# Peptides against a protein of PDB entry 3OIQ, part 195

Target 1, 212 residues: chain A of PDB entry 3OIQ
Amino acid sequence: KNRIFVSSSKDFEGYPSKAIVPVQFVALLTSIHLTETKCLLGFSNFERRGDQSQEDQYLIKLKFKDRGSERLARITISLLCQYFDIELPDLDSDSGASPTVILRDIHLERLCFSSCKALYVSKHGNYTLFLEDIKPLDLVSVISTISTKSTNSSKHSSSELISECDLNNSLVDIFNNLIEMNRDEKNRFKFVKLIHYDIELKKFVQDQQKVL

## One batch from the design tools (peptide; made by RFdiffusion4, then SolubleMPNN)

Design b1_p30_7_s2 (from b1_p30_7 with E3K E4D E7L E11K A15S E23K H29Y)
Fold by OpenDDE base, seed 4:
Structure b1_p30_7_s2 (fold): chain B 212 residues (1-212), chain A 30 residues (1-30)
Amino acid sequence: as target 1 above (212 residues)
Amino acid sequence: SLKDLALEGAKDFLSLSEEEAKKEYEEIYS
């Protein structure tokens, strides 16, 4: 089945009112909402959508059906948070109460680039996105990919080839949007407030700012 | 697997009534 690369969450406005469409996108993790019944992961490319919130442009659902599905969701979140050094309350606490986790505005502290595979599912024009796969992207690798413009065709022969162009374009667009947000005095996002703000990221941002 | 969970979630969502599907959407995007 052909997976569609999505560059904008606005693309879903043109999708069928009743469909199952496998999609893939690259975005920043912005929120985690873990409850007893579900997990929602928020992602954003920070595209300007008028007066709408730039956060949580992609809301990806992990629905709990049983203890097994809940455990899988919790493991997925734990692994994601471990990768990005996001502090979570102990999800494995033997206290029979499943801890509720609500994290918002994750991008204000950490740039959590993620490649997501999801099922777009619509009925009567209402849609939801179900997570199929998530791959965290290393920031150093993201910066290097954008900087080298080089078609290092790493022949990762996985048949689900996002065009290297689609990935790179999305990563560039995200950084451009972040640069615009950083320039806006009213925007809370500032690169210098990132916990992992280092000399490499500083140089990269400075170089990108000269091109914009 | 996450893929199995996604597929099951998709089947469940498609089984919902229009009102239930709307409520599920509002619960995500509200």
Scores: peptide ipSAE 0.620, ipTM 0.954, DockQ to the pose 0.889; fails the geometry check
Fold by OpenDDE base, seed 2:
Structure b1_p30_7_s2 (fold): chain B 212 residues (1-212), chain A 30 residues (1-30)
Amino acid sequence: as target 1 above (212 residues)
Amino acid sequence: SLKDLALEGAKDFLSLSEEEAKKEYEEIYS
């Protein structure tokens, strides 16, 4: 079955009440909830949903069933956090209890663009998303991708690759949403508060603001 | 692999009762 690119988490409202659908999306990492039993990764494209929180629009689960699956999840989180320079509480606490990690509002400090592959699984209208793959995206690369209209059609085989157009459109949408949030005085998100707010990001945001 | 873990999670979720699936959903979105 072909993987479906998802541009909005609202798309899931139209999905079958009983299904398994391989999906793919790009979004910002907003939260990490690591417990003894599961890990939840929150992602958002910050699509406006009325007065509802724009955070955690995609909740992706890593289920623990054994020590091996827990280890895999912990390694995945560690690598993701290492890539984005997210400080995790010392997982090495000598206390034999698996450390609980709760990070929220990650997007307020860091733009953690991520390409996610997941399984949408529904039963009786209830659904969950299980993480199949995660690829962190470098912000400089994201900015470059949006700025360069280069449709490099890399002829990679059709079945597993996000359409470059779908990826680019989603990245643009995310930035547009962030720009709107930045303009909203009530919104906590501000580009200038990002740890990685450099001259390149500043220039890019300024240029994008002229188009909106 | 993460893919195998996702497939196992999917199978487990589909094996749940309606009430258990609801509870699992609530534990994610609450």
Scores: peptide ipSAE 0.620, ipTM 0.954, DockQ to the pose 0.888; fails the geometry check
Fold by OpenDDE base, seed 3:
Structure b1_p30_7_s2 (fold): chain B 212 residues (1-212), chain A 30 residues (1-30)
Amino acid sequence: as target 1 above (212 residues)
Amino acid sequence: SLKDLALEGAKDFLSLSEEEAKKEYEEIYS
């Protein structure tokens, strides 16, 4: 089955009530909920959804079924957090109780761009997303990609490959949404409050704000 | 692999009743 690129989690409202669909999206990591039985990863592109919270628009599940699957999930989360410099409590505690980790509003401190592959699974109109793969994206690389492709319209629409265009468009949309949030006095998100806010990000945001 | 875990999770979810699938959804999005 071909993997579908998803630009909005609203796309799932039009998906079949009973299906398995491989999907891919790019979004910011917003939350981590690690328990004894599962991990939930929250992601958002911060698309405006009326009065609903803009966080956790994509909730991606890692279900534990055995010690091997739990270990794989925990390693995945650990590696993701290491990449983004997210402090996790020691997951390797020798005490037989797996620690519960709840992180929320990650995007308020760090922009954690992630390319996710997941299985959309629906039954009776209820759906869940299961993580197949996650690739963290470097912020400098994201900024460079957006900055360079505004000029190169290579129309290579090969129908089967998740187009480099879809990824870029989604990255642009995310930044535009963040700029809108930053302008909103009621929104808690502010670029200047990011731990990694630097001259490069500042300049990029300022340049993008002139186009919006 | 994560892919195998996802496929197994998908099979498990598809085995659920309507009420169980609803409950699972509510537990994720509540």
Scores: peptide ipSAE 0.620, ipTM 0.954, DockQ to the pose 0.897; fails the geometry check
Fold by OpenDDE base, seed 5:
Formats: C-alpha cells, structure tokens, sequence
Structure b1_p30_7_s2 (fold): chain B 212 residues (1-212), chain A 30 residues (1-30)
C-alpha cells in the first residue's frame, strides 16, 4: 500500500472508521510517556485549533507484548533521546521495576524535528497510530532545507520517498506556527528559551519573521 | 523490527470490541 503523507492531524477526522493506513508526517516531538506496558510519543506541528492545547496532536504508540518488544521500544526511545540530547533516566536499570518516564513540553527546550512513519488503525471510528519508523532531523538541515528550497534529492534509496514538497511545506508551516507562538505573549514557547538557540537559528527566525 | 511491532499492534487493535477500542482511544487522547 502506498504511504500517505499527512500535513495535519485533522486529516484523520476524514479517514475511514475501519482501516489500516500507512502514513508519514514530520512534526516536533512534544512528549514521551513510557510505562510498563507502552510508550506514547507525542508530536505536534502546532496547527491552531482554537483554545485547545497545541501539544500532542499526533500520539504514536509503541505497544509492549513481550520482553523483546519492550526492549526494542526502549532502545528506540533511548536512541531518539540520545540524538536530541534529551536526558532520560537509565532505561536499562536492572531494578525489576521498569522505569516510568514522563516528559512533556519538550518543544519548550528543544526543537526535535522528527520524520515519522506510522500505521493509522481505526475500528468503530476510534483510531490509534503505531510507530513503524522514526528519523530525527537535524535542525541545521531543516533550516537549510527551508532557506534554499534545496531539491537535494538525497536518494535515500531504501526509504519510501517523502515528497520533498510535502516535507518542505510541513517544515515551513511548523516554523510559521512557532513564530506565531513566539509573538504571543500568552504562549510559553519562546525561541530564546531553547537550549540550542544560537546565532544561526536567531538569524533564520528573524528572516522568517520579516516574511510573515 | 518496529514495523513488525506496529503490524502486531494493529492486529491486536482490530481484534478489540467496540467498547475496548473506545477505551483504548480514550486512554490515549484523554
């Protein structure tokens, strides 16, 4: 089945009440909820939805079935957090109690751009997303991609090609939404509060603000 | 693999009753 690019979590409202649909999207990691039985990853593009929280617009599940699946999920989370310099408690702790990890509002400290592949699964109008693949995106690469509109066809030969246009549009939309949040005095998000706020990001934001 | 885990999760979800599927949804999005 062809994988569908999703630009908004609202797209799921129009999806079939009973389906399995491979999807892909790009969004910011906003939360991690790791328990004994599952991990939930929250993502957002910060699309305006009235007065609703802009966090966790995409909730992706890693379900544990056995020790092997739990280990795979934990390794996945560890690698993701390692890439983004997110501090996690030791997930490999020999303590017979699986550590519970709850991280929220990750986007307030770090812009964790992620390309996700998931299975949309619905039954009786209720749906869930199951993680198939996650690729962290480097912020410098994201900025360069938006700035140059670079059709650098990195022929990633093996992964289902995300349309470069769809990816770029989504990245632009995310930054535009973040700029709007940054301008809102009531919004907690501020670029200057990001741990990785540097001269490059500052310049990029300033340049984008002039276009909006 | 994660793909296998996702596919298994999908099969499990599709095996749920309407009430169980609703409960699973509410547990995620509440």
Amino acid sequence: as target 1 above (212 residues)
Amino acid sequence: SLKDLALEGAKDFLSLSEEEAKKEYEEIYS
Scores: peptide ipSAE 0.619, ipTM 0.953, DockQ to the pose 0.891

Design b1_p30_7_s3 (from b1_p30_7, 9 letters changed)
Fold by OpenDDE base, seed 5:
Structure b1_p30_7_s3 (fold): chain B 212 residues (1-212), chain A 30 residues (1-30)
Amino acid sequence: as target 1 above (212 residues)
Amino acid sequence: SLKKLAEEGAKDFLSLSKEEAEKEYKEIYS
């Protein structure tokens, strides 16, 4: 089945009430909820939805079925957090207590751009998203992609290429939304509060703000 | 693989009753 690119989590409102649909999207990692039985990853593009929280617009599930699946999920989370320099407790600790990790508002400290592949699964009008693949995106690469409209087909070795247009549009939309949040005095998000806020990001944001 | 895990999760979700699916949804989005 062809994988569908999702630009908004609102797209799921129009999806079939009983289906399995492979989807892909680009968003910022906003939360990690790791328990003994599951991991939930929250993502957002910060699309305005009235007065509702803009975090966790995409909730992606890693369900533990056995020790092997739990280990796979934990390794996935560890690698993701290692890439983004997110500190986690030791997830491999032999201590029989599975560590619970709850991280929220990750986007307030770090812009963790992620390309996700998931299965949309619906039944009885309820849906869930199961993680199939996650690729962290480097912020410098994101900035360069937006700035150059880079037609450089990074040959993603994965057979299912995200359309470069869809990717670029989503990245632009995310930054535009972040700029709006940064301008809003009531919003907690501020670019200057990011741990990795540097001269390159500052310049990029300033240049984008002039166009908006 | 994550793909296999997702496929298994999808099958499990599709096996749920209406009440179980509603519960699962609430546990995710609450």
Scores: peptide ipSAE 0.619, ipTM 0.951, DockQ to the pose 0.898
Fold by OpenDDE base, seed 1:
Formats: structure tokens, sequence, C-alpha cells
Structure b1_p30_7_s3 (fold): chain B 212 residues (1-212), chain A 30 residues (1-30)
């Protein structure tokens, strides 16, 4: 079955009421909710729905069914947080109690671009998303990709028909949404408040602001 | 693997009653 690239969480409103659909999207990591029973990852493209910013547009579940699945989820979260330099409490603590981790509004401090593969599952008019894969994206690489319009990524892996166009368009849309949020005095998001705000990001934002 | 875990989660979700699926949904989006 072909994986569907999703540009908006609104696309799910048109999906079948009973289905399993492999999907893919790119978004910013916004929240992590790790408990004894489940892990939820929140993602957003910050697409405006009226006057409210949409946080956690994509809620992705890692299901715990046994100790092995719990361990896999914890390792996944640890690796993701290590990549983005997100501080987590020690998940390996000998205390036998699985630590609860609740992180929100991650995007206010760090732009954590992520390419996610998930299963959309719907029944009885409700849906959930199960994480299949997550690839963190380097911010410098994201900026470079947008700036160079690099259509030249080599034909190598035939198997994942992610239209490079779909990825690039989504990345541009996210930055445009962030620029709008940054311009809004009521919005908490500001580029200058990012921990990793540097000269390169500053220049990129300034250049993009001239086009918008 | 995460993929296998997702597939198992998907099968389990499709086996839920309406009430169980509504509960699962509320636990995610509450």
Amino acid sequence: as target 1 above (212 residues)
Amino acid sequence: SLKKLAEEGAKDFLSLSKEEAEKEYKEIYS
C-alpha cells in the first residue's frame, strides 16, 4: 500500500471511518507525554485554524503492551531527545518506577523538525495515529534545503516515494507559519527566544520575511 | 520494531467496541 503524504491534519476529516492508512508528514515536535501506560508525541505545522494556533495537530501514540514495547518507546524518546538536545529525567533510573515525562511547548525553545511515518487507524468515527518511524531533521539542513530549492537529491532509494516537493513545501509552510506567529504580539513564539537561535537562522528568517 | 508495534496497535484498535474506541480517543485527545 502506498504511503500518503499528509500536509494538513485536516486531511484526516476526509479519511474513511474504518481504515488503516499508512501516512507520512513533516512537522515540529511540540510535546512528549510519557507515562507508565503510554507514550504520546505531539507535532504541529502551526497551520492557522481561525484565530487560534493549533498546537499538537498530530498526536502520535506509542502503545505499551509489554516490557519490551515500553523499552522500545523509551529508547525512541531518549534518542529523539538526545538528537534535539532536550533534557529528560533519567529514564534508566534503578528506582523501578517508570518516570513520567511531560514536556509541552517544545517549539518555544527548540525547532525540532521531524519526518514521521504513522498508521492512521479509524473506527466508529474516532481515529488514532500509531508511530511507525521518526526521523529527526537537522535545522541547518532544513534551512539549506529551503534556500537552495535543491531538487537535486539523488534518485537513490526508490522505495520511499516521498515527493521531495511535498517535503520542501511542508517545510516552507511551517516556516511561514512560524514567521506569522513571530509577528503576532499575542503569540508566545519568538525566534529570538530559541535556545539555538544563531546568525544563520536569523539571516534565513530575515530573508524569508522579505518575501512574505 | 516500531513498525510492528504500530501494526499491532492498529489491529487492537480495530478490535475495540464503540465505547472502548471512544475511551481510547479521549485518553489521547483529553
Scores: peptide ipSAE 0.619, ipTM 0.951, DockQ to the pose 0.887
Fold by OpenDDE base, seed 3:
Structure b1_p30_7_s3 (fold): chain B 212 residues (1-212), chain A 30 residues (1-30)
Amino acid sequence: as target 1 above (212 residues)
Amino acid sequence: SLKKLAEEGAKDFLSLSKEEAEKEYKEIYS
């Protein structure tokens, strides 16, 4: 089955009530909920959805079924957090009790761009997303990608099932949504409050704000 | 692999009753 690029989690409202659909999206990591039985990763593109929370628009599940699957999930989370410089409590605690980790509103401190591959699974009109793969994206690379495609629309590299256009459009949309949030006095998100807020990001945001 | 884990999770989810699937959904989005 071909993998479908998802630009909005609203797309799932049109999906079959009983299906397995490989999907891919790009979004910001917003939450981590690690328990003894599962891990939930929250992602968002911060698309406006009326009065609904803009965080956790994509909830991706890692279900533990055995010690091996739990270990794999924990390693995945540890590597992700290490990449984004997110402090986690020691997951390797000898105490035999799997530590519960609850992180929320990650996007308020760090922009954690991630390309996710997941299985959309639906039954009886309910759905869940299971993580197949996660690729953290470097912010500098994201900024560079957005900045360069505004000028070089010409290379149709046809080869990857997911168009470079879909990825870039989603990245642009995320930044545009963040800019709108930053302008909103009621929104807690502010670029200047990001731990990694630097001159490059500042300049990029200022330049994008002129186009919006 | 994560892919295998996802495939197994998908199979498990498809085995759920309506009530179990609703419960699972609520546990994710609550």
Scores: peptide ipSAE 0.621, ipTM 0.952, DockQ to the pose 0.872; fails the geometry check
Fold by OpenDDE base, seed 4:
Structure b1_p30_7_s3 (fold): chain B 212 residues (1-212), chain A 30 residues (1-30)
Amino acid sequence: as target 1 above (212 residues)
Amino acid sequence: SLKKLAEEGAKDFLSLSKEEAEKEYKEIYS
């Protein structure tokens, strides 16, 4: 089956009540819920959904089945957090108690752009998303990608079934949503509160704000 | 691989009863 690019988590409302659908999306990491038995990764594009929370629009599951799968999941989370400079408690603590890690509102401190591949799985109208792959995106690269109007950079390996346009559009939409959040005095999100807020990001935001 | 883990998770989810699938959904989105 071809992988479907998902621009909105609302797309799942139209999906079959019994299916397995490979999907791909780009979003910001918003939460990590690591327990002894599972990990849930929350992602959002911060699409406005009325009164619904803008966080955790995509909930991606890593289910631990055995020690090997648990280790794989923990390594994946550790590598992701290392990439984004997210401080995690030592997951390898010898204390035999698998540490429970709950991180929320990650986007308030760090813009953790991620390209996710997942399996949408539905039965009886209920669905879940299982993580197949996660690619962290460098913020500088994201800014560059948005700033460079769609030059057909042939360099993206043919293996990513997402059109360069779909990726770019999603990245633009995320930034636009963040700009709107930043303008809202009631919203906790502020670019200037990001740990990695620098001159480049400042300039980019200022330039994008002029277009919106 | 994560892909294999996802595929196994998908198979398990598809084996669930209606009530189990509803429970699993609620546990994710609660």
Scores: peptide ipSAE 0.619, ipTM 0.951, DockQ to the pose 0.881

Design b1_p30_7_s4 (from b1_p30_7 with E3K L5M D12E A15S E23K H29Y)
Fold by OpenDDE base, seed 2:
Structure b1_p30_7_s4 (fold): chain B 212 residues (1-212), chain A 30 residues (1-30)
Amino acid sequence: as target 1 above (212 residues)
Amino acid sequence: SLKEMAEEGAEEFLSLSEEEAKKEYEEIYS
């Protein structure tokens, strides 16, 4: 089955009550919840949903079945956090207790753009998303991609074919949503509070604000 | 691989009862 690109987590409301669907989306990492039995990764595109929290619109599960799967999940999280300069508490605590990690509101400090592949699985109208793959996206590359209207179809292998249009549209939508949040005095999100807020990001945001 | 973990997780989820699937959903979205 072809992988479906998901532009909104609301798309899942229209999905069958019993299905298995490979999906792909681009969103910001918002939360990490690591326990002894699972990891949940929260993502959002910050689509407006009324007064509800705009965080964790996509909750992606890594289920631990054994020590091997737990190790792989922990490595995945560690690499993701390393890529985004997210400080994790030492997961290697010498005390044999599997450390619980809870990070929330990651987007308030860092824009962690991620391309996720997951399995959507539903039964009786209840659904879950299982992580198949995650690719962190560099913010500079995201900004450049949006700015250059790059029509260059890089020949990604047939299995990785995100429509460049779908990716670009999602990235633009995320920035537009962040700009709206930044303009809202009640919203905690502010670009100037990002740890990595630099001249390039500032200029990009200023240029995008003129279009909205 | 992560893909294998996802496939195994999907198979397990599809094997759950309605009550168990509901509980798993509530545990994620509560």
Scores: peptide ipSAE 0.652, ipTM 0.958, DockQ to the pose 0.870
Fold by OpenDDE base, seed 5:
Structure b1_p30_7_s4 (fold): chain B 212 residues (1-212), chain A 30 residues (1-30)
Amino acid sequence: as target 1 above (212 residues)
Amino acid sequence: SLKEMAEEGAEEFLSLSEEEAKKEYEEIYS
């Protein structure tokens, strides 16, 4: 089945009440909830949804079936966090108690752009998303992509290419939403509070703010 | 693989009752 690009988590409201649909999206990592039985990854495009929290618009599940699946999930989370310089407790600790990790509001400290592939699964109108693949995106590359409208298809060797247009549009939308949040005095998000806030990001944000 | 985990999770979710599927949804989004 062809993988569907999702630009908004609202798209799922129009999905069938009983389906399996392979989907892909780009969003910011907002939360990690690792327990003994599962991991939930929260993502957001920060699309305005009234007074509701803009966090965790996409909740992606890694379900543990056995020790092998748990290990694979933990490795996946460790690699993701290593890429984004997110500090995690030792997930490989042989201490018989599986460490619980709860990270929230990741976007307040780091812009963790991620390209996700997931299975949308619905039954009786209830749905869940299962992670199939996650690719962290480099912020410099994201900024470059938006700035140049770069037609350079990074030939991601993965057979299911996100359309360049869909990716670019979603990245632009995310930054626009972040700019709006940054302008809102009530919003906790501020670009200047990001750990990786540098001259390049500052300039990019300033240039985008002039267009909005 | 993650794909296999997702497929197995999907199959399991589709095996759930309406009440169980609702509970799983509420557990994720509550």
Scores: peptide ipSAE 0.650, ipTM 0.957, DockQ to the pose 0.896
Fold by OpenDDE base, seed 1:
Structure b1_p30_7_s4 (fold): chain B 212 residues (1-212), chain A 30 residues (1-30)
Amino acid sequence: as target 1 above (212 residues)
Amino acid sequence: SLKEMAEEGAEEFLSLSEEEAKKEYEEIYS
């Protein structure tokens, strides 16, 4: 079965009430909820949903069935946090209690762009998303990709069914949404409050604001 | 692998009753 690229979490409202669908999306990491039995990763593209919270639009589950699956989930979270310079409490603490980690509003401090592959699984209209793969995206690479691909539609046939256009469009949409949030005085998100806010990001945002 | 975990999670979720599947959904989105 071909993997479906998802541009909006609203797409799931139109999905079958009983299905397994491989999906892929690009979004910002917004939350991490690690418990003894599961990990939930929250992602958002910050698409406007009226007065509803724009956070955690995609909730991706890593379920623990055994010590091996728990270890793999913990390693995945550790690597993700290491990549984004997110401070986690020591997951290796010798205290036999599995540490509970709850991080929220990650996007207020760090733009953690991630390409996620997941299984959409539904039964009786209830659905869950199981993580298959996660690729962190470097912000400099994201900025470069948006800035360069506005000109060169080079059809490089990477064998993955996801068009380079879908990725780029999603990245542009996320930045546009962040720019709108930054302009809103009621919104907590501000680019200048990001820990990694630099001259390159500042320039990119300023240039992108001229196109909006 | 993460892929194997996802596949196993999917199979388990599909084995659940309607009430159990609803509970799993509520545990994620509540």
Scores: peptide ipSAE 0.651, ipTM 0.958, DockQ to the pose 0.873
Fold by OpenDDE base, seed 3:
Structure b1_p30_7_s4 (fold): chain B 212 residues (1-212), chain A 30 residues (1-30)
Amino acid sequence: as target 1 above (212 residues)
Amino acid sequence: SLKEMAEEGAEEFLSLSEEEAKKEYEEIYS
Protein backbone atom coordinates (compact mmCIF):
# COMPACT_ATOMS: atom_id res chain seq x y z
CA LYS B 1 0.00 0.00 0.00
CA ASN B 2 1.25 3.49 -0.79
CA ARG B 3 2.19 5.61 2.21
CA ILE B 4 0.11 8.78 2.53
CA PHE B 5 1.72 12.03 3.59
CA VAL B 6 -0.38 13.73 6.27
CA SER B 7 -0.18 17.51 6.59
CA SER B 8 -2.87 17.73 9.30
CA SER B 9 -4.29 15.28 11.82
CA LYS B 10 -7.70 16.54 10.65
CA ASP B 11 -7.09 14.41 7.55
CA PHE B 12 -8.01 11.41 9.71
CA GLU B 13 -11.60 12.66 9.98
CA GLY B 14 -11.97 11.76 6.29
CA TYR B 15 -10.38 8.31 6.65
CA PRO B 16 -12.42 5.07 6.55
CA SER B 17 -14.07 3.92 9.81
CA LYS B 18 -12.33 0.56 9.31
CA ALA B 19 -8.89 0.70 7.74
CA ILE B 20 -5.17 0.19 7.98
CA VAL B 21 -3.41 3.08 6.24
CA PRO B 22 0.35 3.63 6.23
CA VAL B 23 0.94 7.33 6.88
CA GLN B 24 3.86 9.70 7.20
CA PHE B 25 4.07 13.17 8.74
CA VAL B 26 6.54 15.73 10.03
CA ALA B 27 5.87 17.34 13.40
CA LEU B 28 7.43 18.52 16.65
CA LEU B 29 7.73 16.09 19.53
CA THR B 30 5.59 17.49 22.35
CA SER B 31 5.24 14.65 24.86
CA ILE B 32 6.51 11.24 25.93
CA HIS B 33 4.40 8.95 28.09
CA LEU B 34 6.21 5.72 28.90
CA THR B 35 4.49 3.14 31.10
CA GLU B 36 4.87 -0.57 31.77
CA THR B 37 2.51 -1.51 28.93
CA LYS B 38 2.97 1.17 26.29
CA CYS B 39 4.68 4.30 25.14
CA LEU B 40 2.76 7.24 23.72
CA LEU B 41 4.62 9.86 21.72
CA GLY B 42 2.86 13.17 21.25
CA PHE B 43 3.54 15.29 18.18
CA SER B 44 2.12 18.53 16.88
CA ASN B 45 2.23 20.82 13.88
CA PHE B 46 0.55 23.44 16.09
CA GLU B 47 -2.23 23.89 13.60
CA ARG B 48 -4.98 26.01 15.12
CA ARG B 49 -7.93 23.80 16.02
CA GLY B 50 -10.28 26.22 17.70
CA ASP B 51 -10.13 25.80 21.49
CA GLN B 52 -8.39 22.42 21.35
CA SER B 53 -4.90 21.99 22.75
CA GLN B 54 -2.23 22.57 20.14
CA GLU B 55 0.00 19.90 21.67
CA ASP B 56 -0.33 16.16 21.06
CA GLN B 57 -2.23 16.45 17.76
CA TYR B 58 -0.64 13.14 16.78
CA LEU B 59 -0.52 10.49 19.49
CA ILE B 60 1.66 7.62 18.32
CA LYS B 61 1.54 4.34 20.20
CA LEU B 62 4.23 1.77 20.84
CA LYS B 63 2.50 -1.21 22.43
CA PHE B 64 4.48 -3.71 24.44
CA LYS B 65 3.57 -7.36 24.01
CA ASP B 66 6.73 -8.85 25.48
CA ARG B 67 10.11 -7.91 26.92
CA GLY B 68 11.59 -7.69 23.44
CA SER B 69 9.07 -5.13 22.21
CA GLU B 70 9.39 -3.15 25.45
CA ARG B 71 13.16 -3.11 25.08
CA LEU B 72 12.92 -1.93 21.49
CA ALA B 73 10.53 0.84 22.48
CA ARG B 74 12.78 1.94 25.35
CA ILE B 75 15.82 1.96 23.07
CA THR B 76 13.90 4.03 20.52
CA ILE B 77 12.90 6.57 23.17
CA SER B 78 16.43 6.68 24.59
CA LEU B 79 17.92 7.33 21.15
CA LEU B 80 15.41 10.09 20.43
CA CYS B 81 16.06 11.75 23.76
CA GLN B 82 19.80 11.44 23.28
CA TYR B 83 19.51 13.05 19.85
CA PHE B 84 17.45 15.98 21.15
CA ASP B 85 19.40 16.30 24.41
CA ILE B 86 16.30 15.47 26.48
CA GLU B 87 17.05 14.27 29.99
CA LEU B 88 15.35 10.97 30.77
CA PRO B 89 15.39 9.11 34.05
CA ASP B 90 17.60 6.03 33.81
CA LEU B 91 15.42 3.58 31.87
CA ASP B 92 17.84 0.72 32.62
CA SER B 93 17.14 0.71 36.37
CA ASP B 94 17.87 -2.84 37.60
CA SER B 95 14.94 -2.59 40.03
CA GLY B 96 12.63 -4.69 37.82
CA ALA B 97 9.95 -1.99 37.87
CA SER B 98 10.06 -0.16 34.54
CA PRO B 99 9.97 3.50 35.53
CA THR B 100 7.08 5.58 34.30
CA VAL B 101 8.32 8.55 32.31
CA ILE B 102 6.05 11.49 31.64
CA LEU B 103 7.44 14.42 29.69
CA ARG B 104 5.11 17.17 28.52
CA ASP B 105 5.46 20.49 26.75
CA ILE B 106 8.80 19.45 25.20
CA HIS B 107 8.35 22.12 22.52
CA LEU B 108 8.55 24.88 25.17
CA GLU B 109 12.23 24.08 25.74
CA ARG B 110 13.33 22.27 22.56
CA LEU B 111 12.20 22.15 18.95
CA CYS B 112 12.32 18.41 18.26
CA PHE B 113 11.45 18.07 14.56
CA SER B 114 10.64 14.47 13.67
CA SER B 115 9.66 12.60 10.53
CA CYS B 116 7.33 9.78 11.53
CA LYS B 117 5.99 6.75 9.71
CA ALA B 118 2.96 5.17 11.32
CA LEU B 119 0.03 2.86 10.71
CA TYR B 120 -3.33 4.54 10.97
CA VAL B 121 -5.71 1.87 12.24
CA SER B 122 -9.43 2.45 12.61
CA LYS B 123 -12.37 0.38 13.77
CA HIS B 124 -15.91 1.69 14.28
CA GLY B 125 -14.59 5.21 13.69
CA ASN B 126 -12.12 4.97 16.57
CA TYR B 127 -8.51 5.18 15.45
CA THR B 128 -4.99 4.77 16.74
CA LEU B 129 -1.56 5.39 15.26
CA PHE B 130 1.21 2.81 15.65
CA LEU B 131 4.81 3.90 15.15
CA GLU B 132 6.64 2.18 12.29
CA ASP B 133 9.65 4.48 12.04
CA ILE B 134 10.92 7.79 13.41
CA LYS B 135 13.68 10.01 12.09
CA PRO B 136 14.80 12.99 14.15
CA LEU B 137 15.56 16.07 12.07
CA ASP B 138 18.36 18.46 12.87
CA LEU B 139 17.16 22.03 13.43
CA VAL B 140 20.01 23.51 11.39
CA SER B 141 19.07 21.20 8.51
CA VAL B 142 15.40 22.19 8.86
CA ILE B 143 16.29 25.90 8.77
CA SER B 144 18.58 25.39 5.77
CA THR B 145 15.93 23.38 3.90
CA ILE B 146 13.31 26.10 4.39
CA SER B 147 15.74 28.90 3.54
CA THR B 148 17.13 27.41 0.32
CA LYS B 149 13.68 26.62 -1.16
CA SER B 150 15.43 23.79 -3.02
CA THR B 151 12.43 22.90 -5.18
CA ASN B 152 14.93 21.42 -7.62
CA SER B 153 14.81 17.76 -6.67
CA SER B 154 12.70 16.80 -9.69
CA LYS B 155 13.24 13.19 -8.74
CA HIS B 156 9.85 11.61 -9.21
CA SER B 157 9.56 10.32 -5.68
CA SER B 158 7.93 6.93 -6.00
CA SER B 159 4.42 7.04 -4.47
CA GLU B 160 5.93 5.63 -1.24
CA LEU B 161 8.30 8.53 -0.53
CA ILE B 162 7.30 11.90 0.88
CA SER B 163 7.67 14.50 -1.79
CA GLU B 164 10.29 17.08 -0.86
CA CYS B 165 7.53 19.63 -1.43
CA ASP B 166 5.26 18.05 1.19
CA LEU B 167 8.10 17.93 3.70
CA ASN B 168 9.12 21.54 3.05
CA ASN B 169 5.54 22.80 3.19
CA SER B 170 4.97 21.05 6.52
CA LEU B 171 8.18 22.49 7.98
CA VAL B 172 7.21 25.99 6.84
CA ASP B 173 3.72 25.58 8.29
CA ILE B 174 5.16 24.49 11.65
CA PHE B 175 7.43 27.52 11.82
CA ASN B 176 4.61 29.84 10.80
CA ASN B 177 2.44 28.37 13.56
CA LEU B 178 5.26 28.78 16.09
CA ILE B 179 5.70 32.42 15.03
CA GLU B 180 1.99 33.00 15.60
CA MET B 181 2.23 31.33 19.02
CA ASN B 182 5.27 33.45 19.87
CA ARG B 183 3.30 36.62 19.01
CA ASP B 184 0.37 35.54 21.18
CA GLU B 185 0.82 36.87 24.72
CA LYS B 186 -1.45 34.10 26.06
CA ASN B 187 0.67 31.35 24.53
CA ARG B 188 3.41 29.86 26.70
CA PHE B 189 5.63 29.19 23.69
CA LYS B 190 8.39 31.75 23.19
CA PHE B 191 11.43 31.28 20.98
CA VAL B 192 13.64 33.12 23.48
CA LYS B 193 12.83 30.49 26.13
CA LEU B 194 14.20 27.62 24.02
CA ILE B 195 17.37 26.17 25.52
CA HIS B 196 18.97 26.03 22.08
CA TYR B 197 17.92 29.56 21.05
CA ASP B 198 20.92 30.95 19.20
CA ILE B 199 21.81 33.70 16.73
CA GLU B 200 21.01 31.48 13.74
CA LEU B 201 17.52 30.60 14.97
CA LYS B 202 16.94 34.22 15.99
CA LYS B 203 17.88 35.47 12.53
CA PHE B 204 15.77 32.83 10.82
CA VAL B 205 12.71 33.68 12.94
CA GLN B 206 13.20 37.39 12.30
CA ASP B 207 13.43 36.80 8.56
CA GLN B 208 10.33 34.57 8.54
CA GLN B 209 8.39 37.12 10.59
CA LYS B 210 8.92 39.67 7.81
CA VAL B 211 7.16 37.41 5.31
CA LEU B 212 4.17 36.74 7.59
CA SER A 1 11.33 -4.28 14.50
CA LEU A 2 9.17 -1.19 15.06
CA LYS A 3 7.36 -2.06 11.83
CA GLU A 4 6.50 -5.53 13.10
CA MET A 5 5.30 -4.04 16.40
CA ALA A 6 3.07 -1.64 14.49
CA GLU A 7 1.63 -4.44 12.35
CA GLU A 8 0.93 -6.59 15.40
CA GLY A 9 -0.60 -3.64 17.22
CA ALA A 10 -2.79 -2.97 14.21
CA GLU A 11 -4.01 -6.57 14.08
CA GLU A 12 -4.76 -6.52 17.78
CA PHE A 13 -6.65 -3.24 17.53
CA LEU A 14 -8.74 -4.64 14.68
CA SER A 15 -9.62 -7.61 16.90
CA LEU A 16 -11.11 -5.37 19.61
CA SER A 17 -14.82 -4.85 20.17
CA GLU A 18 -16.36 -1.43 19.56
CA GLU A 19 -16.32 -0.71 23.28
CA GLU A 20 -12.71 -1.85 23.67
CA ALA A 21 -11.63 0.24 20.67
CA LYS A 22 -13.45 3.22 22.19
CA LYS A 23 -11.67 2.70 25.52
CA GLU A 24 -8.29 2.51 23.77
CA TYR A 25 -9.08 5.77 21.99
CA GLU A 26 -10.21 7.47 25.21
CA GLU A 27 -7.09 6.28 27.04
CA ILE A 28 -4.94 7.96 24.39
CA TYR A 29 -6.85 11.23 24.05
CA SER A 30 -8.11 11.73 27.65
Scores: peptide ipSAE 0.652, ipTM 0.958, DockQ to the pose 0.871

